# Peptides against a protein of PDB entry 3EFO, part 22

Target 1, 262 residues: chain A of PDB entry 3EFO
Amino acid sequence: SQLADLYKSCETDALINFFAKSAFKAVLHQPLKVIREILVNQTAHMLACYRKNCASPSAASQLILPDSMKVLPVYMNCLLKNCVLLSRPEISTDERAYQRQLVMTMGVADSQLFFYPQLLPIHTLDVKSTMLPAAVRCSESRLSEEGIFLLANGLHMFLWLGVSSPPELIQGIFNVPSFAHINTDMTLLPEVGNPYSQQLRMIMGIIQQKRPYSMKLTIVKQREQPEMVFRQFLVEDKGLYGGSSYVDFLCCVHKEICQLLN

## One batch from the design tools (peptide; aimed at target 1 L63 H254)

Design b1_p29_1_s3 (made by RFdiffusion4, then SolubleMPNN; from b1_p29_1, 16 letters changed)
Fold by OpenDDE base, seed 2:
Structure b1_p29_1_s3 (fold): chain B 262 residues (1-262), chain A 29 residues (1-29)
Amino acid sequence: as target 1 above (262 residues)
Amino acid sequence: SEAKFQEELQKNIEKLMEEIEAVLAERAK
């Protein structure tokens, strides 16, 4: 159908960029609560319309998303959890203003990465391969205490190390004998010169090259205080300041859809 | 029942999440 084609032609990244900029503009004139409600309603309405007009009959328990919008709820939830749209005293006005300004100037490609970071399991690197490791979902459930992960959102880069990270990898990356010896105050990786270090640096370079801004590197040790900052970038998890997990958000959206269709 | 409904929904969501993971992985390339 024409409607089905329309939905298929929709690009999630463009929509998210639009919604983000629209919402971030609206914060100047509308209460945050209203803005959040609008975003949720828009999401639900879009999906409800699709289900009603494009999808085959299905059980009420099924959430059917068109291919073009499968990731829309993911990004929408990320948008909703952005500090600009949160009214929490723990978040400074300056931080809100800063992020608002950033997003307002972002292109489609930049905004999608900003809202949903790349999380790469670099502990799985094959030094003989030029391919980037497959990204994993931005959730704590995808982390491993034995793993090392690189997270990038176009503005920040984090190297997260599990408490049980392999010593050989630690040595390879940092040229130190153990996890405890890693200095988290460093903002640059040492040039160790071994194949693993070189590959990691290349990966970081590739990621950086695709972005217009230089990403600051932060080294994060699991279970240390700074990890809390890193965890905020695990956008599918429940937010520290009241944001829903992605699963919870999907449930919420589904309920809203049902209400709209009943 | 409501419990059954929620269970089915959860299963559906899990399947969707698997699909999304594949999409996200591809997008990260």
Scores: peptide ipSAE 0.218, ipTM 0.765, DockQ to the pose 0.670
OpenDDE base, seeds 1, 3, 4, 5: peptide ipSAE 0.188, 0.193, 0.179, 0.208; ipTM 0.752, 0.756, 0.748, 0.766

Design b1_p29_1_s4 (made by RFdiffusion4, then SolubleMPNN; from b1_p29_1, 16 letters changed)
Fold by OpenDDE base, seed 3:
Structure b1_p29_1_s4 (fold): chain B 262 residues (1-262), chain A 29 residues (1-29)
Amino acid sequence: as target 1 above (262 residues)
Amino acid sequence: SEEKFLKELEENIKKLLEEIDKVLAERAA
């Protein structure tokens, strides 16, 4: 059917870009609560229509998503939790305004990365490989106290270090003996010169080269105060200020779909 | 029953999350 073809041709990244720009434009004239409700309703309606017209019959408990929009709820939840649509006390009005303007001019690729960061397990680096490590889901559950992770969203870059990060890796990256000796005020990694350091720098370079803005590096130690900022980029987790976890959001969307189909 | 519904939903979500993991991993490459 024409409708089925339409859904198959849809791309999540394009949709999220559209929804983001539309919502961020609407912020100027509509209450945030209304905007969020509209986004949820649009998501539910779109997916309900797909289920009704394109999917095979299934139990009411089944959430059916087309392949082209399989990750739509993930990104939609990220959009809903963005500081432009969900105000956070630690984010200034100027910062929110700045982010809004940035997104309004972002292309599809940029907005995708902005809403859902790349989280890379750096502690798993193979110095003999030229490939980037596989990204993990942006959730605290995917972090490890023994791990080191690089997070990038096109605007910011974070290097997160677990409290039990291997001393040999710390030495390799920072040229210091231990976790306690790492200076988190640094915005640049030292040029240690060993293969691991060079590989990490190469990875960071690749990530940076693909982005239009220069990302400032923030070094974050687990359980220190700056980690709170880092955790805000773990977009699949429950937000501190009313944002849902991804799982909770999926449940919410599913309920809405069921209501529409009843 | 509601219990049955919730269990099935949980299983469905689990499978979906696994699929999403794969997609997201590929997008990072």
Scores: peptide ipSAE 0.103, ipTM 0.688, DockQ to the pose 0.707
OpenDDE base, seeds 1, 2, 4, 5: peptide ipSAE 0.073, 0.073, 0.062, 0.098; ipTM 0.680, 0.661, 0.645, 0.686

Design b1_p29_2 (made by RFdiffusion4)
Pose (drawn by RFdiffusion4):
Structure b1_p29_2 (pose): chain A 259 residues (1-239, 243-262), chain P 29 residues (1-29)
Amino acid sequence: SQLADLYKSCETDALINFFAKSAFKAVLHQPLKVIREILVNQTAHMLACYRKNCASPSAASQLILPDSMKVLPVYMNCLLKNCVLLSRPEISTDERAYQRQLVMTMGVADSQLFFYPQLLPIHTLDVKSTMLPAAVRCSESRLSEEGIFLLANGLHMFLWLGVSSPPELIQGIFNVPSFAHINTDMTLLPEVGNPYSQQLRMIMGIIQQKRPYSMKLTIVKQREQPEMVFRQFLVEDKGGSSYVDFLCCVHKEICQLLN
Amino acid sequence: SETEENLEELAEENLEFLEEKLNEELSET
C-alpha cells in the first residue's frame, strides 16, 4: 500500500520496453501527436506523483527523479526522437514500418540497446589485452577529430573516423596509408592488421554475440560525408529535443501539476 | 536561472550514472 515500495522496485529498461511497444501499437490507431502527448504526460505524471508523495522536501528549482528512474527521461526522449513516432523529412515509410515491427518483438536487452546505442572509442584502444572498451555517451560532444568510434544499436554498426584520424590506425585497419584514401562505398570486412585490425574485429564480434540480426556495417568519414545518417544515432543530441531540453520540458509540466 | 543550473547539474549526474551502469553491464559480459 506504500508508494515508496512501488517506485523503489521499478526497472527503467522494462518500463521503456512497455512504453515503446504500447506507443508503436497505438500508431495504427491514433494521431502520433496524441501518442507522444500521452507518453510525455505519463512521464511527468509518474515523476510528479513521486515528488508530491515520496521525495523528502526540496527546493522547487529542483527536479527529483527516483534511482529506479534516473535514466528514464533520457530513454523516453530517445523513444520520442525515434523515426516511428517522428515524421516525413527523410526516413521512408518503409523504414518506419520496419522499425515499428522490429521493436514489437524485442526483449529488454534488445530495446535497451536499440533506443540507446553503444558508442565505443576505438583509437584509445588497449592493444591485445582487451575486453571491449568502456562506452561513451551518445553525443557528438564525445567524438574527437583524432578519434575513431564504434556505434551500434543492434541493427546498424557505424565505424566513425575523424579527420585528424591517426594514419597509423587507418593503416593497421583499412590497409591504406591515409584518411582521404578510404572509400566509404567499400564497407566490407578488412582483415590483415596484426595488433589493431584484430583487436577491432574482436570487439565487433563480441558486440554481435547476443544480437539476433547481423548488423550492417557502415563506415563514416567525419566532415560532410554520409555522417548525416550517423548523427541520428547520437540520441542525446538534438539531431526532436535534446536530452536536456526534454528534461527541461518534463519539469515544466511536473510543476504544472502544481505541487 | 537557478532552476536551469540545477537542471543542468541533474542532467550531468544522470548521464554519469548511465555511464557507470552501462560499464557495469559491459564488465559483466
Fold by OpenDDE base, seed 4:
Structure b1_p29_2 (fold): chain B 262 residues (1-262), chain A 29 residues (1-29)
Amino acid sequence: as target 1 above (262 residues)
Amino acid sequence: SETEENLEELAEENLEFLEEKLNEELSET
């Protein structure tokens, strides 16, 4: 049932919140490497326990997870890739400290969004509809050079523009004739006043209203240097500074599970 | 390896479930 699915999702989110706060607290007293290892081990142990006690022998070789746990590895990988647990040169000590403190105070709903952002294809918007576009996975594979995407994690908001974004949409959003004319130093969208601009602003407003912090808007052009910052929020992908892709992480966990069950 | 391929498939299935979750959350906003 829809309720059952919701309940299962909430459980995972609660676990991630717990793991995040536990890990972020541990940062003060333990090496990052140790903390990461603990998280991986905990993930593996949880999944191994499930397989041992609940899975059929035929499924034991397959990492088939119950609905309640299907997304746990995804979020766990996101946690492991966070700048608090995975030091990145481009992130200052102050920024890491700030994020750590924020997460320590986050509720379940806020933390899940923080670790796995919402990515919305706004180029598909129907200006006549008040519905939000369907979220897509945070991976480069879901981006399109012809697309425009809005990403939000509760703290930051990014508007990503493909190199081949439709000029009419560029005009509609920024009131400039082309992609090249977009000023990425802007932190606010211009009030163009057309239906598309209004719809986008409405969506941004809805996203913002649900969050306790005011999200800073960053305009990102594909293939420009600032895109690297945006790509860090594509949490399913391999990180530039040692963060694993989801698939790689899953493989790692699988190996660990096999070792535990043998 | 065959195991890696299987894991990739399973990963994709799990991620499809994730997309459903994400969209359910959006529908509540």
Scores: peptide ipSAE 0.460, ipTM 0.878, DockQ to the pose 0.677
OpenDDE base, seeds 1, 2, 3, 5: peptide ipSAE 0.416, 0.429, 0.412, 0.448; ipTM 0.862, 0.866, 0.859, 0.876

Design b1_p29_2_s1 (made by RFdiffusion4, then SolubleMPNN; from b1_p29_2, 15 letters changed)
Fold by OpenDDE base, seed 2:
Structure b1_p29_2_s1 (fold): chain B 262 residues (1-262), chain A 29 residues (1-29)
Amino acid sequence: as target 1 above (262 residues)
Amino acid sequence: SETLKALQALAEEILEELLKRENERLKKL
């Protein structure tokens, strides 16, 4: 059907860009709660329509997503959890305004990265490799106290350090003897000059490449107060201030779809 | 519930798919 073809032609990246800009524009004249509700409803309606008109017959309780939109709910949840729409207290008003303005000008590729960050395990770097480390899911479950992770969303870059990070890596990156000696007030990594440091800097450079804005680097030590800000970028997880985990969000969407179809 | 488990499984599948796509993109950098 024509409708089926339409869904097949949908691109998640374009959709999320559209929804983000629409929502962020709406912030100027609608309550945040209403905007969030609209986004959820729109998501549910789109998927319900697909289920009703395009999907193969199946149990009503089964959630069926078109391949082209399979990951859309992930990004939608990320959008809903964004500080612009959720209004997290740890984010300043100016920062929220800034992010809103930036998103309004972002292209499809930029918005994708913005809403679902890249999380790279830096502690597993092979200095002999020229490849970027494989990204891991943006969840606390993927972090380790012994690990060092780089998170980037096109606007911010975080270097997260576990409390048990290897001293040799800490020394390699920061030229200090231990975790306790790391100064989190720094916004630039020192040029230590060893292969590991150089590789990390190269990786950071690659990530920064082709991005329209220079990403601010924040060094985050596990169990310190600034870690709370970092954790908000772990978009798969439940937020501290009302944001749902992806699983919970998907359940919510499913319930709404079922309600629409009944 | 069985439905919840199914949704959890689906969520996991979707998230893994997203990660896969992202990593494929990263390889091109």
Scores: peptide ipSAE 0.644, ipTM 0.947, DockQ to the pose 0.734
OpenDDE base, seeds 1, 3, 4, 5: peptide ipSAE 0.634, 0.639, 0.640, 0.642; ipTM 0.945, 0.946, 0.946, 0.947

Design b1_p29_2_s2 (made by RFdiffusion4, then SolubleMPNN; from b1_p29_2, 13 letters changed)
Fold by OpenDDE base, seed 5:
Structure b1_p29_2_s2 (fold): chain B 262 residues (1-262), chain A 29 residues (1-29)
Amino acid sequence: as target 1 above (262 residues)
Amino acid sequence: SETLQKLKELAEEILEYLEEEVNARLAAE
């Protein structure tokens, strides 16, 4: 069907960009509650329409998404969890305004990275490999107290260190003997010159490539105050200031779809 | 472009995992 073809050719990344810009424009004239409801309903309706008109019959209890829209829910949830749409008092007006303006001018590729960051397990680096480590899910459950992770969203870069990070890696990256000696006020990594340090710098360079903005580096120690900011970028988790976990969001959307198809 | 593709792949993997999780949760209710 023509509709099926439309869904098959659907560019989810473009849709998310569109929804983001539309929502961020609407926030100036509409209540946030209304905007959020519209986004959720729109997501549910689109997916319901697909199931009704394009998909083979399936049990109502099963969540089935077309391949072209597989990433729609995850990005939609990220959009809903963005500070612009949450607009919590704990978030500065300046920060919200800044992010709003940025997104309004973002291209499709930039917006995708912005809403769902890359989270890389740096502690697993093979210094002999030129390949980037495989990204992990943006959730605290994927972090390890023994690990070191690099997070980037095109605007910010975080180097997160577990409390039990290997001293050898700490020495390799920071040229200090232990976790406690790491200076989190640094915005640049020292040029230690060992293979591990060079590899990390190379990775950071690759991530920075093709990004229109220079990403500021923030070093974050686990269980220190700045980690709270870092956790906001773990978009699959329940937000500190609101917003559903991705699992909860999927459940919500699924229920809505089922209701629409009853 | 390559980075974007990797993100999409990751998102797809996440969705597949979470779809199973969601379905399991709904079945348990």
Scores: peptide ipSAE 0.027, ipTM 0.530, DockQ to the pose 0.079
OpenDDE base, seeds 1, 2, 3, 4: peptide ipSAE 0.023, 0.018, 0.019, 0.022; ipTM 0.518, 0.478, 0.451, 0.475

Design b1_p29_2_s3 (made by RFdiffusion4, then SolubleMPNN; from b1_p29_2, 13 letters changed)
Fold by OpenDDE base, seed 2:
Structure b1_p29_2_s3 (fold): chain B 262 residues (1-262), chain A 29 residues (1-29)
Amino acid sequence: as target 1 above (262 residues)
Amino acid sequence: SETEKNLQKLADEILAYLEKKVNEKLKAL
């Protein structure tokens, strides 16, 4: 059917870019709550339409997503949890305004990275390898107290250090003897010069390359206050200030779809 | 509930798929 073809040709990344810009524009004229509700409704309606008109027969209790929109709910939840649409006290008004303006000008690729960050386990680096470490899901469940992780979303770069991160890596990166000695006020990594430091810097460079903005680096120690900001970038998780986990959001969307189809 | 379990499973599958896609993009850098 024509509708089926439409869904097959739909690109999630383009849709998210569109929804983001539309929502961020709407912030100027509509309450945030209303905007969020509209986004959820739009998501549910799109998927309900697919279920009704395009999907193969299945139990009503099953959530059926077209392949082209498989990750749409993920990014939609990220959008809904963004500080522009879900204000967070740890984010300044200026920062929120800045992000809004930036997204309004972002291309599709930039917006994807912005809403779903890259999270790399740096503690697993092979200094002899030219390959980037495999990115992991943006969830606390993928962090380790013994680990060091680099998170990047095109605007910000975080180096997160577990409380039990290896001293040798800390020494390698920061040239200090222990976790306690790390200065989190630093916005640049020191030029330590050892292979591990060089490899990390190389990775950071690769992540930064071809990005329209220079990412600000923030050093984050686990269990310190700034970690709260970092955790908001773990977009799969439940937010501290009302944002849903992805699973919870998916359940919400499913329920709404069912309501629409009943 | 069974529905919740199914949704959790689906979520995991989708997120695994996304993880793969993210890494594909990273490898292309």
Scores: peptide ipSAE 0.611, ipTM 0.938, DockQ to the pose 0.733
OpenDDE base, seeds 1, 3, 4, 5: peptide ipSAE 0.251, 0.608, 0.595, 0.597; ipTM 0.786, 0.937, 0.933, 0.934

Design b1_p29_2_s4 (made by RFdiffusion4, then SolubleMPNN; from b1_p29_2, 15 letters changed)
Fold by OpenDDE base, seed 2:
Structure b1_p29_2_s4 (fold): chain B 262 residues (1-262), chain A 29 residues (1-29)
Amino acid sequence: as target 1 above (262 residues)
Amino acid sequence: SETLESLKKLAQEILDYLLEKRNAEIAAL
C-alpha cells in the first residue's frame, strides 16, 4: 500500500532531526510541557497508524514497529530528556540556549550523535589495534568501577573514570600514580607519549574530526559530584530531573498506542 | 498481547539493534 511504502521509506534519523528542530523552534512559543506532550503524541500516532494500517494482523495490544522506525522511540526519549525540553538545574540558561541554537543547524548525523552519545570503553583498548573500540550502550549498567569510558555527543567529551580504574591506565593517560591524583580541572590530556596515551588521543582526534564543533573535554571521577552531569548523558537511564528511562518511555508509548487503537 | 516483561525485552532488543548499527558505522571508519 501507499502507506506501507511511506513507512518503508522513512528514515528514523531524519525524523528525529525534524522533530528536534520543530520542538526546539516551538520552545519560543509554547510551554515545554505542551511540546513534550506533542512529541509523545506524534510518536504514538505514527506508530499507531502503522499498526492499524500496515502491520500484519495481530492483537491490538501487541507493539509492532516497522524496521524503519524501530529506534525512533529511543531517539525520541533522548530528545524529550534534552535540557532544552526538560529543564535541568545543573544546566545554565545560556547552555540551553546554546544547545537549542546548535541543534537548529545540525544535520542528520550530528543530531544522531547529539541525542544518543557515543560511549567507548577505553579500558579495553588494544594498543596494537588500529580499530576504534565498539561503543557500548549509554547506560550506567554498562559502566564499571574498574572501567574508563569516553563519551562524546558532538558538543561535549567526557572521560569517565571508575574508582577502581587500573593504575597502569591512570599512569598511562594522566602520568599520575593513582586515581586520587587525577586533576579533574584539566581540559586536556597530557601528552604522556606511551602507546596507550597515543592511541587514546588518536581516538579522541578521530571523534573530533567528524564533528563540526570543538568538543570540550571533561574529566569525570566516579562518585564525585560532577559525575552527575555525566550521568545525564546516559540517555537510556532514568533522568535525575524527570526524564524517563527508555524502557519506561517505550511502555508509555505503547499504552498511548493502545488507547489510540481502542 | 504485550506484557511489561515483553516490552522490556523488546526495548533491550531495540537498543542492541541501535548499537549494532552504530558499531557497524564505527568499524567502517
Scores: peptide ipSAE 0.668, ipTM 0.945, DockQ to the pose 0.684
OpenDDE base, seeds 1, 3, 4, 5: peptide ipSAE 0.662, 0.664, 0.663, 0.656; ipTM 0.944, 0.945, 0.944, 0.942

## One batch from the design tools (peptide; aimed at target 1 L65 H254)

Design b1_p30_1 (made by RFdiffusion4)
Pose (drawn by RFdiffusion4):
Structure b1_p30_1 (pose): chain A 259 residues (1-239, 243-262), chain P 30 residues (1-30)
Amino acid sequence: SQLADLYKSCETDALINFFAKSAFKAVLHQPLKVIREILVNQTAHMLACYRKNCASPSAASQLILPDSMKVLPVYMNCLLKNCVLLSRPEISTDERAYQRQLVMTMGVADSQLFFYPQLLPIHTLDVKSTMLPAAVRCSESRLSEEGIFLLANGLHMFLWLGVSSPPELIQGIFNVPSFAHINTDMTLLPEVGNPYSQQLRMIMGIIQQKRPYSMKLTIVKQREQPEMVFRQFLVEDKGGSSYVDFLCCVHKEICQLLN
Amino acid sequence: AEEEELEEHLEELADEAGEEAAKRIQELAE
C-alpha cells in the first residue's frame, strides 16, 4: 500500500519496452501527436506523483527523479525522437513501418540497445589485451576529429572516422595510407592488420553476439559525407528536442501539476 | 535567479543521467 515500495522496485528498461510497444501499437489507432502527448504527460505524472508523495522536501528549482527512474527521461526522449513517432522529412514510410514492427517483438535487452545506441571509442583502444572498450554517451560532444568510433543499435553498425584521423590506424584497418583514401561505398569486411584490424574485428564480433539480426556495417567519413544518417543515432542531441530540452519540458508540466 | 538555478540543476542532472545510461549499456554489452 506504500508508494515508496512501488517506485523503489521499478525498472526503466522494462518500462521503456512497454511504453514503446504501447505507443507503436497505438500508431495504427490515434494521431501521433495524441500518442506523444500521452507519453510525455504520463512521464510527468509518474514523476510528479513521486515528488508530491515520496521525495523528501526540496527546492522548487529542482526536479526529483527516483533512482529506479534516473535514466527514464533520457530513454523516453529517445522514443519520442524515433522515426516511428516522428515525421515526413526524410525517412520513408517503409522504414517507419519496418522499425515499428521490429520493436513489437523485442525483449528488454533489444529495446534498451535500440533506443540508446552503444558508442565505442576505437582510436583509444588497448591493443591485444582488450575486452570491449567503455561506452561513451550518445552525443556528438564525445566525438573527436582525431578519433574513430563504433556505434550500434542492434540493426546498424556505424564505423565513424574523424578528419584528423590517425593515418596509422587508417592503415592498420582499411589497408590504405590516408583518410581521403577510403571510399565509403566499399563497406565490406577489411582483414589484414595484425594488432588493430584484429582488435576491432574482435569487438565487432562480441557486439553482434547476443543480437538477432546481423547488423549492416556503414562506414562514415566525418565532415560532410553520409554522416547525416549517422547523426540520427546520437540520440542525446537534438538532431526532436535534446535530452536537456526534454528534461526542461517534463519539469514544466510537473510543476503545472502544482505541487 | 530561480531560472538560473533551475538551468544549472538540470544540466548537472542531465550529465549524471547520461553517464549512468552509458554505464548501463556497458553492463548490457558484457
Fold by OpenDDE base, seed 3:
Structure b1_p30_1 (fold): chain B 262 residues (1-262), chain A 30 residues (1-30)
Amino acid sequence: as target 1 above (262 residues)
Amino acid sequence: AEEEELEEHLEELADEAGEEAAKRIQELAE
């Protein structure tokens, strides 16, 4: 059907960019609650339409996502949890205004990275490879106490260190004997000069070169106070200030779809 | 029973879509 063809040709990343800009424009004239409801309704309506017109008969209890829109809910949830649409006490009005303005000018790649950060397990880095590590899902469940992770969203860069990070990697990156000796006040990695350090710096350089804004580096130790800020960038997890986990959001969307189809 | 089945189904969908989302971000970031 023509409708099925439209769904198959749908570019989710472009849609999210459109919804983000529309929502961020609407912030000037509509309550945040209303904007969030509109986004959820739009998501549910699109998926309900697909279910009604394109999907094969199945149990009403199942959520069916078309391949082209499979990632729509996860990115939509990230948009809904953004500080522009979901106010957070630790984010000033000026900062929210700044982020809103930035997104209004972002292309698809920049906005998607902004809403769903790139999270890289750099503790698995192969110094002989020129390839970047494969990104993992932005969730605490993908972190490990023994791991070291780099997170970047185009505006911020974090280096997260597990409490049990390998001492040899800590020494390789920071030139200190142990986790306890790492100075988290640093905004730049030292030039240690070993292959691992050079590779990490190269990766960070590549990430930075592809983005229009300079990203400040924040070093974060697991279980220290600054980790709370870092965890806010794990966008698939439940937020501290009313943001849903991705699974909870799917449940919400499913219920809304069922209501529309009844 | 139906609720448990739904939760399991949603978790499976989340896992699949989440992995794809992370991969897509990697592609867009390059």
Scores: peptide ipSAE 0.590, ipTM 0.921, DockQ to the pose 0.800
OpenDDE base, seeds 1, 2, 4, 5: peptide ipSAE 0.028, 0.347, 0.572, 0.298; ipTM 0.569, 0.843, 0.916, 0.818

Design b1_p30_1_s1 (made by RFdiffusion4, then SolubleMPNN; from b1_p30_1, 15 letters changed)
Fold by OpenDDE base, seed 5:
Structure b1_p30_1_s1 (fold): chain B 262 residues (1-262), chain A 30 residues (1-30)
Amino acid sequence: as target 1 above (262 residues)
Amino acid sequence: SFEKELEENIKKLAEEMLELAAERVQELLR
């Protein structure tokens, strides 16, 4: 059908960019609660329309999404969990304004990375390979106390270190003997000169070169206070300040779809 | 039950979607 073709041709990336900019623009004129409701409603309506007009008959217990929009709810939840739309007192008005303005100028690719960051297991690096490690999902469940992870969202770069991260890697990256000796106030990695350090720096460089904004590096130790900030970028998880996990969000969307179709 | 079935289906779909999201962002930065 023509509608099915439309859905197939529709790019989720562009939609997310559109919704993000629309929502962030609306913040100036509408209550946040209303904006969030609209975003959920729009998502539900789009998916309901697809199910009604394009999808094969299915049980009510099934949620069917077009291929082109399969990740749309993912990004929508990330958008809803953004500090601009949550308006938590822990985030300054200036910071919210700053992020809002940045998103308003972001291209499609930029917004994708911004709302769903790249999380790389650095502890798995092959120093002999020029290939980037495979990204893992942005969830605490993917972290390990023995691991070191690099997170980038186009604006910020975090190097997260597990409490039991390998001493040899710590030495290789920071030139210190142990986790306890790592200075988290640093914004630049030392040039240690070993293969691992060089590889990590290369990876960071590659990531930076792909983005228009200079990303600030933040070193994060597990179980220290700054980890709370880092966890906000684990977008699959339940938000610290009222944001839903993705599963919870998807359930909510499904319920709304059912209401629309019944 | 319907509720249990729905929950399971949502979880499965969520996993698929999240995997796709992670893959997409990786390709973006390569």
Scores: peptide ipSAE 0.484, ipTM 0.897, DockQ to the pose 0.865
OpenDDE base, seeds 1, 2, 3, 4: peptide ipSAE 0.480, 0.475, 0.455, 0.448; ipTM 0.894, 0.893, 0.887, 0.883; seeds 1, 2, 3 fail the geometry check

